# Ledger of designs, part 103: peptides against a protein of PDB entry 5OOQ

Target 1, 227 residues: chain A of PDB entry 5OOQ
Amino acid sequence: YREDVRQVVTHPANALSFLQPGRLVEISVNGKDNYGWGAVVDFAKRINKRNPSAVYTDHESYIVNVVVNTMYIDSPVNLLKPFNPTLPEGIRPAEEGEKSICAVIPITLDSIKSIGNLRLYMPKDIRASGQKETVGKSLREVNRRFPDGIPVLDPVKNMKIEDEDFLKLMKKIDVLNTKLSSNPLTNSMRLEELYGKYSRKHDLHEDMKQLKRKISESQAVIQLDDL

## One batch from the design tools (peptide; made by RFdiffusion4, then SolubleMPNN)

Design b2_p18_6_s3 (from b2_p18_6, 7 letters changed)
Fold by OpenDDE base, seed 3:
Structure b2_p18_6_s3 (fold): chain B 227 residues (1-227), chain A 18 residues (1-18)
Amino acid sequence: as target 1 above (227 residues)
Amino acid sequence: EVLFYTPSGPVYRDTEPL
């Protein structure tokens, strides 16, 4: 059930509007590499320059750049390619006893475990010298202030996910948590129905993005005519 | 609401979409 909730929460139709700069997100890459809580720098739609017709799944269709402070110090961070979520071999979080560094990594929505209700201040130029480390210090302070974990956005109250099936799912989870019963009922079929409904919301989001782009382009043309 | 300050700046609760 937790994975089902995660799939809904991290769907573009729900997640993108909450991925503002500085948003805290919990990161797990490929279900194996846990980087802990990081901070969102920005996000962009995934574009395949070699194959523009490439179709990605909804959860792989966007790239989110995040600052983490748990990168293993000897990871080949220089091999990281901006907006390429396929991480080079050796990119991993530090294990116990290992030293860590701050890094900006590109991830997909599928690598987001949870979205926090907190935002930190994100420097305008995160790639400038010392900026990643500053954010890293901020992340440490946040973790210190929230020893029991960073509070997560409420999917219903905050994210306004009002789908009836999702609400039923949440109620079931609450009941299960209270009963300490670990029996996840796999309702995979209900997830597909939820995705279908969220597709419309996603379309609206893309339409808004396109409109903003058109406005920006029009303004740029006007400025050129004034030169 | 600003909760506290960190080296990068304020940390605040934000539950609103863009």
Scores: peptide ipSAE 0.672, ipTM 0.963, DockQ to the pose 0.680
Fold by OpenDDE base, seed 5:
Structure b2_p18_6_s3 (fold): chain B 227 residues (1-227), chain A 18 residues (1-18)
Amino acid sequence: as target 1 above (227 residues)
Amino acid sequence: EVLFYTPSGPVYRDTEPL
C-alpha cells in the first residue's frame, strides 16, 4: 500500500506543485541508495537532446535537482551532470562509519520516497562556493529538531488528492495500520485508472498553460506593432 | 509559518502548492 500511495503522490500532476525550492523530500535511488531527506533546488521536464523522440513514463518525465548531505565522500561527484538522472557508477550514500559530503544530485520523481511539509530557505545560487554545505547544515538542524522523522505532506488535506479510489486506499491503510496488518492492494486496474486520470489532468493543465502563453505572446506582438 | 532558523535561513511549514 505504501508504494501505491507513493506512486500517486509522486505523479507529476500532484508532486510538481509541491517541489518549490527548499522543499524537503526523502530520496531513494534505484530502490537501494537511501540518501535520506534532501532539499529541492529546482526541477525541469526531461528532454533528451540526442533522442527527441524518447518517451518517458510519467514518473521519469521530470528531473528534480536536490541537495543531499549524505553523499559518500569518495563518490565521483565531479561526474554528476545536471539534469541527467542516470548517476555515474560509485555515486552512493555514505554507509555507517563512512564520511559524507553535500552534493546536488539529479533524480526522477520515481526516486522520491516522500514529500515533507517543510521548506528550507534555498540560496539563490546553490552552485556558489559553500552554499550546498550551508544547506547541508540546515538539513542537519532539521533532522535534529525532528528525531522521529520529518513530517510528511498529507496527500488529502494538503495535496488535495480527492480521487475516490485514492481516498478508499487511504482509508484501507488507516484500518490496516490500526489492526497492525498489511495486505497489498491487488486491484492493479484501478491504480492504472487513477494514474490515467492524473495524467489527463496534467496534460490539460500543460495545454492550458501553453495556450495562455501563446495568447500572451500574441498580445505582446500586437502591442509592439502598435508602438 | 516560520518554525525556526537554520544557517541557510528560516524553515517554513509550507502546505501550499505553487
Scores: peptide ipSAE 0.676, ipTM 0.964, DockQ to the pose 0.683
Fold by OpenDDE base, seed 4:
Structure b2_p18_6_s3 (fold): chain B 227 residues (1-227), chain A 18 residues (1-18)
Amino acid sequence: as target 1 above (227 residues)
Amino acid sequence: EVLFYTPSGPVYRDTEPL
């Protein structure tokens, strides 16, 4: 059901009007390479100069340039071609423990997982020295401010998608989410996670208390020897 | 509405189309 919603939301008729410069979008390329949240630079209709008669699907008919801050540092970013969504081999997000860099990548609408309700201030010349890194710092700050995730545009209230079948789909999803949240297993797992975090915090607090006591005792002994 | 400031500038909530 989430994929069905994504297909509707990312359709050009719905998505393009919300891809203003600085718009935050969640990026997944080829369903495998998750770059996380990036910022829209611009978009353009896809044109094949070598084959002007090429017909693209609706979701592949536009190219969106986005700034990401999760590009693997050793990715061949110099091989990136502007307005070519077919990424060179080796272009991928950094994995856990790997260093990342900022990059501008061209993607199709099909690579947008979600559209956020937030916009960054996008520099006028993103290709100027240091500008991508500045946007990257801004993306890090946004992620820090929203640890539970960046809020997504409401397809109905914000994007004004009024298709009857889509509305029915959304209602079904809401019902399922309600059932999932009310499931005893879900509640149990959440409680266990919260308890684990609480237990760790308590243990750290006790360790700090013990350390403070040891320091105080040592200081008292030193004072007695100086007397 | 500006939510906070970042190195590139303000971050704001925008729910309106172009």
Scores: peptide ipSAE 0.667, ipTM 0.962, DockQ to the pose 0.684
Fold by OpenDDE base, seed 1:
Structure b2_p18_6_s3 (fold): chain B 227 residues (1-227), chain A 18 residues (1-18)
Amino acid sequence: as target 1 above (227 residues)
Amino acid sequence: EVLFYTPSGPVYRDTEPL
């Protein structure tokens, strides 16, 4: 069922309008290479200059450039070709115990596992020295703030996907989740998840309050200096 | 809605399309 949802969500008709610069997306290349959450740089329609008549599937018809912070350090990133989603051999995420680096990789829509409801601030020139690393630090901070996972866009409420078959699918998933939640064994796991979400929400709320106070204080100081 | 700041800048909750 999750794959069925993913196919609908990542279809160009639904996904492209939510691939703004800085949009967080969860990346899995070739169903094996999980890069985790990355940030969208931009996207473009896939054009084959060698074969202009080439027809791609809907999910392969666009190239999305994303910043990841999980690239294996010894990956041949210099062999990456702009607008070529066919990644060179050796391009892979770092495994446990391996060092990782930040990289911009071209992917297809089919490599998007989920679309988050968060956007980073994306530098205007991501190729400038140090910019991708800065975004990488931001990704780490986001992951730290969301230990239970980055929140995903709601396909119905946010993305406005109202296809009848899709709604039926979502209803089935909801029923299954409810049944799982009603299971006493799942209640313990769900309780832990709920506590995690509650803790996260509380932390974010406090951070927002602190930021608002700092902004207010700064504005007050500026007003005092103007007097 | 700005949630918090990161090294690259603010993080936004954005549920709106282009």
Scores: peptide ipSAE 0.672, ipTM 0.963, DockQ to the pose 0.656

Design b2_p18_6_s4 (from b2_p18_6, 5 letters changed)
Fold by OpenDDE base, seed 2:
Formats: sequence, C-alpha cells, structure tokens
Structure b2_p18_6_s4 (fold): chain B 227 residues (1-227), chain A 18 residues (1-18)
Amino acid sequence: as target 1 above (227 residues)
Amino acid sequence: EVLFETTSGPVYLDTSPL
C-alpha cells in the first residue's frame, strides 16, 4: 500500500507542483540507494537528445536535481552529468562509518520516496563553491530538529489528491494500520485507472510550466535589451 | 511560514503548490 500511495504522490500531475526549489524530498535511487532527505534544486522534462522519440514512463519523464549530503566521499561525482539520471558507476550513498559529501544529483520522480512539507532556502547558484555544503549543513540541522522524521505532505489535505479510488486506498491503509490484515493485490488494478485520470492535470501543468518559461525567457531578453 | 533558521537560511513550512 505504501508503494501504491507513492506511485500516486510521485506522479507528475501531483508531484511537480510541490517540487519548488528547496523542497525536501526523501530519495531512494532505483529503490536501492537511499540518500535520505535531500533538497530540490529544480526540475525539467526529460528530453533525450540522442533519441527524441524516446518515450518515458510518467515517473521517468522528469529529471529532478536534488542536493544530498549523504554521497560517499570517494564517489566519482565529477562524472555526474546534469540532467542524466543514469548515474555513473560508483555513485552511491555513504554507508555507516563512511564519510559523506554534498552533491547535486539528477533523479527521476520514481526515485522520490516521499515529499516533505518543509522547504529550505535554496541558494541561487548552488554550483558555486561552498553552496552545496551550506545546504548540506542545513539538511543536517533539519534532521536534528526532526528526530522522528521530517513531516511528509498529506496527499489529501495538502496535495489535494481527491480521486475516489485514492481516498479509498487511504482509508484502507488507515484501517490496516489498526488491523493487521492487508490484501495488496486488489489495489494494483485501481492504480492504473487513477493514472488515466491524472493525465489531464499533468498536461495542464506542463502547459503552465512552458508558459512560465516563455515568460521568463521574454523577460531575460528585455533585460538584455536594457543593457 | 518560517519555522527556524539554518546555515543556508530559513526553513519554511510550505504545503502550497506552485
């Protein structure tokens, strides 16, 4: 059931509007490499320049750049390519007892375990010397202040996911948290139907994002003309 | 809403969409 909720929450139609700069997200790359809580830098639609006809799943169709403070110190971070979620070999979280460093990594929506209700102040130039480390320190401070975990956005109250099947799923989870009997098989069929309904919201969000980019580009051109 | 200050700046409680 947790995975079912995650699939709905991390769908572009729901997640993208909550991936503002500084948004805290819990990161698990390929469901294996747990980086813990990181901070969103930005996101962009995934475009394959080598194969423009490449079709990605909804959860792989966007790249989210995130600051993490749990990168293994000997990871080849210099090989990280912006907007390439296929991480080089050796890029991994530090294990217990290993030293970690801060890094910006590109991930897909599928690598988001949860979305927090907190946002850090994100520096304008995260690539500037020392900025990643500063954000990393802030992440540690946040973790210290929330020993029981960073609070997660409520899918219904905060994210306004009002799909009837999703609400039923949430109710079932609540009941199961009180009762030990879970039947996970019945929920998978309903998730596919949910994704079909979210497609319209996704399209609208993309249109809005494109419009905002066009506006920002136009403003940048105006500023260049004033110089 | 600012919850507290950190090294990089304030931490906000933000439950609003873009």
Scores: peptide ipSAE 0.633, ipTM 0.956, DockQ to the pose 0.695
Fold by OpenDDE base, seed 1:
Structure b2_p18_6_s4 (fold): chain B 227 residues (1-227), chain A 18 residues (1-18)
Amino acid sequence: as target 1 above (227 residues)
Amino acid sequence: EVLFETTSGPVYLDTSPL
C-alpha cells in the first residue's frame, strides 16, 4: 500500500506543485540507493535532445535537481550531467563508515520516496562555491531536530488529493495503523519506551528505545505486509 | 511559518502548493 500511495503522491499532477525550491524530499534512486532527505533546487520537464520523440512515463517525465549531503566522497560527481537522471556508474550514497559530500543530483519523480512538509531556504546560486555545503549543513541540522523523521506532507489534507479510490486506500491504511497501535504489545512497548525516557538511566532507555523501534518496525512490516 | 534558523537560512513549515 505504501508504494501505491507513493505512486499517486509522486505523480506530476500532484507532486510538481510541491517541489518548490528548498522543499525537502526523501530520495531513493533505483530502489537501492537511499540518499535520505535532500532539498529541491528546481525541476524541469524531461527533454531528450538526442531523441525528441522519446516518450517517458509520467514518473520519469520530469527531472528534479536535488541537493543531497550523503553522496559518497569518492563518487565520480564530475561525471554528473545536469538534467540527466541517468546517473553515472559509481554515483551512490555513502555507506556506514564512509565519508560523504554534498552534491546536486538530477532525479526523476520516481526516485522520490516522500515529500516533506518542510522547506529550506535555498540559495539563488546553488552551484556557487560552498553553497551546496551550506545547504548540506542545514540538512544535517534538520535531521538532528527531527530524530523520528522529517514530517511528510499529508496527501489529503495538504496535497488535496481527492480521488475516491485513493481516499479508500488511505482509509484502509489508517485502519491498519490503528489496529497496529492498538495492539497490546505495541502499546506496552511504547509505554516502556516512554517510561524509559523519564528514567535517569539514559543509556538503558536508549537501548530499550532502539530495541522497541526494531520490534515495532518488525511488527509493522509483518502487519503491513499487505500495504 | 519559520520553524528555526539554519546555516543556509530559515526552515519553513510549508504545506502550500506553488
Scores: peptide ipSAE 0.625, ipTM 0.952, DockQ to the pose 0.789
Fold by OpenDDE base, seed 4:
Structure b2_p18_6_s4 (fold): chain B 227 residues (1-227), chain A 18 residues (1-18)
Amino acid sequence: as target 1 above (227 residues)
Amino acid sequence: EVLFETTSGPVYLDTSPL
């Protein structure tokens, strides 16, 4: 169901009006290379200069340029071709423990996992020295402020997708989410987390009480010696 | 609406189309 929603949301008829400069989007290339949240620079209709008669699917018919801050440092970023969504071999996100750099990559609509409800300020000349890194720093700041994830645009309320079949799909998802939230396993995990926090707080409180008692006892002994 | 400031500038809550 999530993929079905994604297909509707990322369709040009729905997505393009929300791809303003600075719009945050979650990026997954080929369903494997997760770059996380990036910022939209611009978009353009895909044109094949070598084959003008090339027909693309709706989700591949536009190229979106995005700033990411998760590019693997040793990726051959110099081989990136503007407006070519076919990424060179070796272009990938950094894995855990690897260093990352900022890069502008061209992607298709099909590589958008989600569209956020936030927009960064996007410099007019992103290709100028240091500008990509500035945006990258801003992306890190946003991620720091949203540890539970960046909020996503509401397809119905914000994007105004009013297709009847889509609305039915969304209702089904809501029902499933309600069932998952009511699942005893989910509730037990939450309870364990709450008990863990409570236990830690209680332990600290007892430690503080013991420390205060020791201080009081030491002061009492000093007073007895002064008598 | 400006939510907070970052290195590149303000971050906006924007739920509107172009």
Scores: peptide ipSAE 0.634, ipTM 0.954, DockQ to the pose 0.699
Fold by OpenDDE base, seed 5:
Structure b2_p18_6_s4 (fold): chain B 227 residues (1-227), chain A 18 residues (1-18)
Amino acid sequence: as target 1 above (227 residues)
Amino acid sequence: EVLFETTSGPVYLDTSPL
């Protein structure tokens, strides 16, 4: 069902009006390369100069340029071609433990996982020295402020998608979510998660108390030696 | 609506189309 929703949301008829400069979008290229949340620079209709008669699917018919801050540092970013969504070999997000850099990458609508309800301030010249990095810092700040995830646009309330079949789909999803939330097993898992968080907090608190005690004891010993 | 300020500028809650 999530993929069905994504297909509708990322269709040009729905998505393009919400791809303003600075719009936050969640990016997954080829279903495997997850760049996380990036910021829209601009978009354009896909034109194949070599084959002007090329027909693209709806989800591949537009190119969206996005700033990401998760590009692997050793990726051949210099080989990136504006408005060419076929990324060079080696262009990938940084894995755990790898360093990342900021980059502007061209993607198709099919590479958008979700569209956020937030917009960054986007510099007019993103290719100017230091501008991508500035946007990258802002992206990190946003992620820090939304630890539970960046809020997503509501397809119905915000995007005004009024297709009857889509509305039925959304209703079904809502019913399923309600059932899952009311399931005793789900509640048990949530309780376990809460307990785990509480346990970690308690452990940290006890560690801090022990550390404070050790510091106090050490200071007391120093005072005794001065006496 | 401005939610907060960042290094690049303000972050907006924007649920409107173009």
Scores: peptide ipSAE 0.633, ipTM 0.955, DockQ to the pose 0.699

Design b2_p18_7_s1 (from b2_p18_7, 5 letters changed)
Fold by OpenDDE base, seed 5:
Structure b2_p18_7_s1 (fold): chain B 227 residues (1-227), chain A 18 residues (1-18)
Amino acid sequence: as target 1 above (227 residues)
Amino acid sequence: MELSYSEFTEEEIEELLK
């Protein structure tokens, strides 16, 4: 039930505080396009200008801009629209044997597979010529230094997710992992129920957490600029 | 090209921001 853990970790109430510029995240778009580890540029609340009344799920309510170094070289990256997570046709990671390039892609929180316990120093202007490639080189170097994989944030120790509902969810996941073979459907439904309760509770505190995050991000960016 | 990366836990980040 790695997916269940992912749902909690990538919930806005938890994830946004760790999506500072340079944060490494593992990216999988639509469950099929694996870009590997990328670096966060920034994020924003998703706004549909054409349909302001559009309601998004929690995991689709934010857009995260990330630098990836695994974009297929012939992908129509020029068709990418800032803050539009609906990627044009042909935007995909390079397959084995294909050449890749660096690109900034807008993704939703749902496209984050893992949040790394590493943060790159990001260029001030990632859109400037050559800056994406610089980040791409850094990503390659990180992958080289961590052949066993980039360390992932611990939900409890690092992310400080101490909510009772989350802990209950984690305990259930542990139990279910031991009982995985018996009734996956029933177990999934129970986990979804727990997640639903968790989500509702945290939705009430979303604004407060967002504010705290913005303050922390601003301070973190300043600090990184001062280093 | 010098790789600039930090392994900051949230706690470490918070401490740096104090």
Scores: peptide ipSAE 0.034, ipTM 0.456, DockQ to the pose 0.370
Fold by OpenDDE base, seed 3:
Structure b2_p18_7_s1 (fold): chain B 227 residues (1-227), chain A 18 residues (1-18)
Amino acid sequence: as target 1 above (227 residues)
Amino acid sequence: MELSYSEFTEEEIEELLK
């Protein structure tokens, strides 16, 4: 059921307005490779030049470039292709005891586990020498300051998702979390149905265009001293 | 390091930084 909420939160109609440069996002690629919290560089609509008729799912229809500081040092990062979310073999996060480096990786919305309520100041040219490492240091500092976890955007309070079907979904999830004991299969089916209804109600193409134009600005900027 | 916050009041930000 947490997955159902994640699907709604990471849907283009909701997520794109919060994917400003420097936005912190928690990254899990293919549900297996956990890179932890990274910082958004930019995003673009996924376009297949070879097959313009290619239809992507909503969660695969955008590519988000993110800086991570947890890339395994011996990963073939040179094989990374801009705006190609299909990562080469060997691209993975460092395990415990392994050395890590900073890298920019292209991910889909489906690889976003959580959207943080924090945004880093991003260098103008993240691909310039040393800039990724600067962001990497900032990410470490953020993690140090928030040992209990980086604050996550509230879907209702912060993201202003007021869709009735989504609200019903959230309520059902809350009920299910409290009452896991009664009829899990029926409840799961209902959640899927509600998500389906939500997805169908939105003209994704039109909504995406509007969202691209109306990226929410941060309400407050706090300068923290380098420790 | 500069941090930006979305949809937080100044008071809420201060609480998060404590």
Scores: peptide ipSAE 0.036, ipTM 0.633, DockQ to the pose 0.203
Fold by OpenDDE base, seed 4:
Structure b2_p18_7_s1 (fold): chain B 227 residues (1-227), chain A 18 residues (1-18)
Amino acid sequence: as target 1 above (227 residues)
Amino acid sequence: MELSYSEFTEEEIEELLK
């Protein structure tokens, strides 16, 4: 059920509005590489220049660039490709006893374990020398200040997810946390239904974004003509 | 969907911890 909630929370229709620069997110790549809490730099729609017709799932359709301070020091970070979430071999978090460095990694929404209810002030140019390390220090300080864990956004109170089926799911989870009697089949069907609803919402959001972009482009053209 | 751009400074984080 936690995974079901995660799928809803990290869906583009819900997550993107909370992925502002500096937003803290908990990162797990491919379900195995836990980088801990990182800070969002930016995000963009995933575009495959080599295959423009590539279709991605909703959770893989955006690339989120995040600063992590847990990258293994000997990871081949120079092989990282901008906006490519397929990480090179050897890119991994430091294990216990290993040294870590700060790095910006591109991840998908599916690699977000949780979205924090905290946002760091981010340097304007994260690529400038020392800026990643500054963010890394801030991340360490946040972790120090929150030894019991960074507060997570409440899907209902903070994210304002008001979908009735989601609310029912949340209530069911609360009940099931007290009673381990879960019907996995019923949950899977509900999840599929939820995904269908959120997918439609995402399509509308993308349409709105495209419209806003077109309006902005039109305004830019008008401003150029007025100059 | 209103994009809420709330940046928390270190001071704001400290206030949230109180």
Scores: peptide ipSAE 0.023, ipTM 0.592, DockQ to the pose 0.103
Fold by OpenDDE base, seed 2:
Structure b2_p18_7_s1 (fold): chain B 227 residues (1-227), chain A 18 residues (1-18)
Amino acid sequence: as target 1 above (227 residues)
Amino acid sequence: MELSYSEFTEEEIEELLK
């Protein structure tokens, strides 16, 4: 059921409006490479210049650039291609005992495990020398301040997901969390229907234009003295 | 460092950081 919730939360119709610069997101690439919490730089509609007719799934149709501070130091970061979510071989998080560096990586929405209820102040030019490291320091400080974990956006209260089927799913999850024993797979079929509804109701291109305008607007930022 | 929350008030943020 957690995966079902994740699929709804990370759908473009829901996620993109919360992927402002500095938004904290928990990153897992290909379900195996856990980078932990990173900060959103920007996002764009995935376009294949070589194959303009390429069709992507909803969760693969956008590229999100994120700063991570957990990149393995010897990863071939110079081989990273802008807006290419297919990461080169050797790009991975640092393991225990290994040194890490800050990097900007392109990911798909499907690589977002959670969306945090926190945003960092982001440098204007994250690609400038030293700027990603500044964000990396900020990420460390946030993790220090939230030892029990960074607050995650509530899908209903914060993200305003009001789909009836989703609400029913959430209620079922609550019941199951209390009953320990029921198989999460029973609601997977209904979730597919839910995704279909989102895909049909939203014009992702128009949504993207609207979101870009909203993201460019000034947002309230709270300065923390010890960060 | 500057931080913002999408749903939390400034007061709520201060409480979370204590």
Scores: peptide ipSAE 0.037, ipTM 0.664, DockQ to the pose 0.214

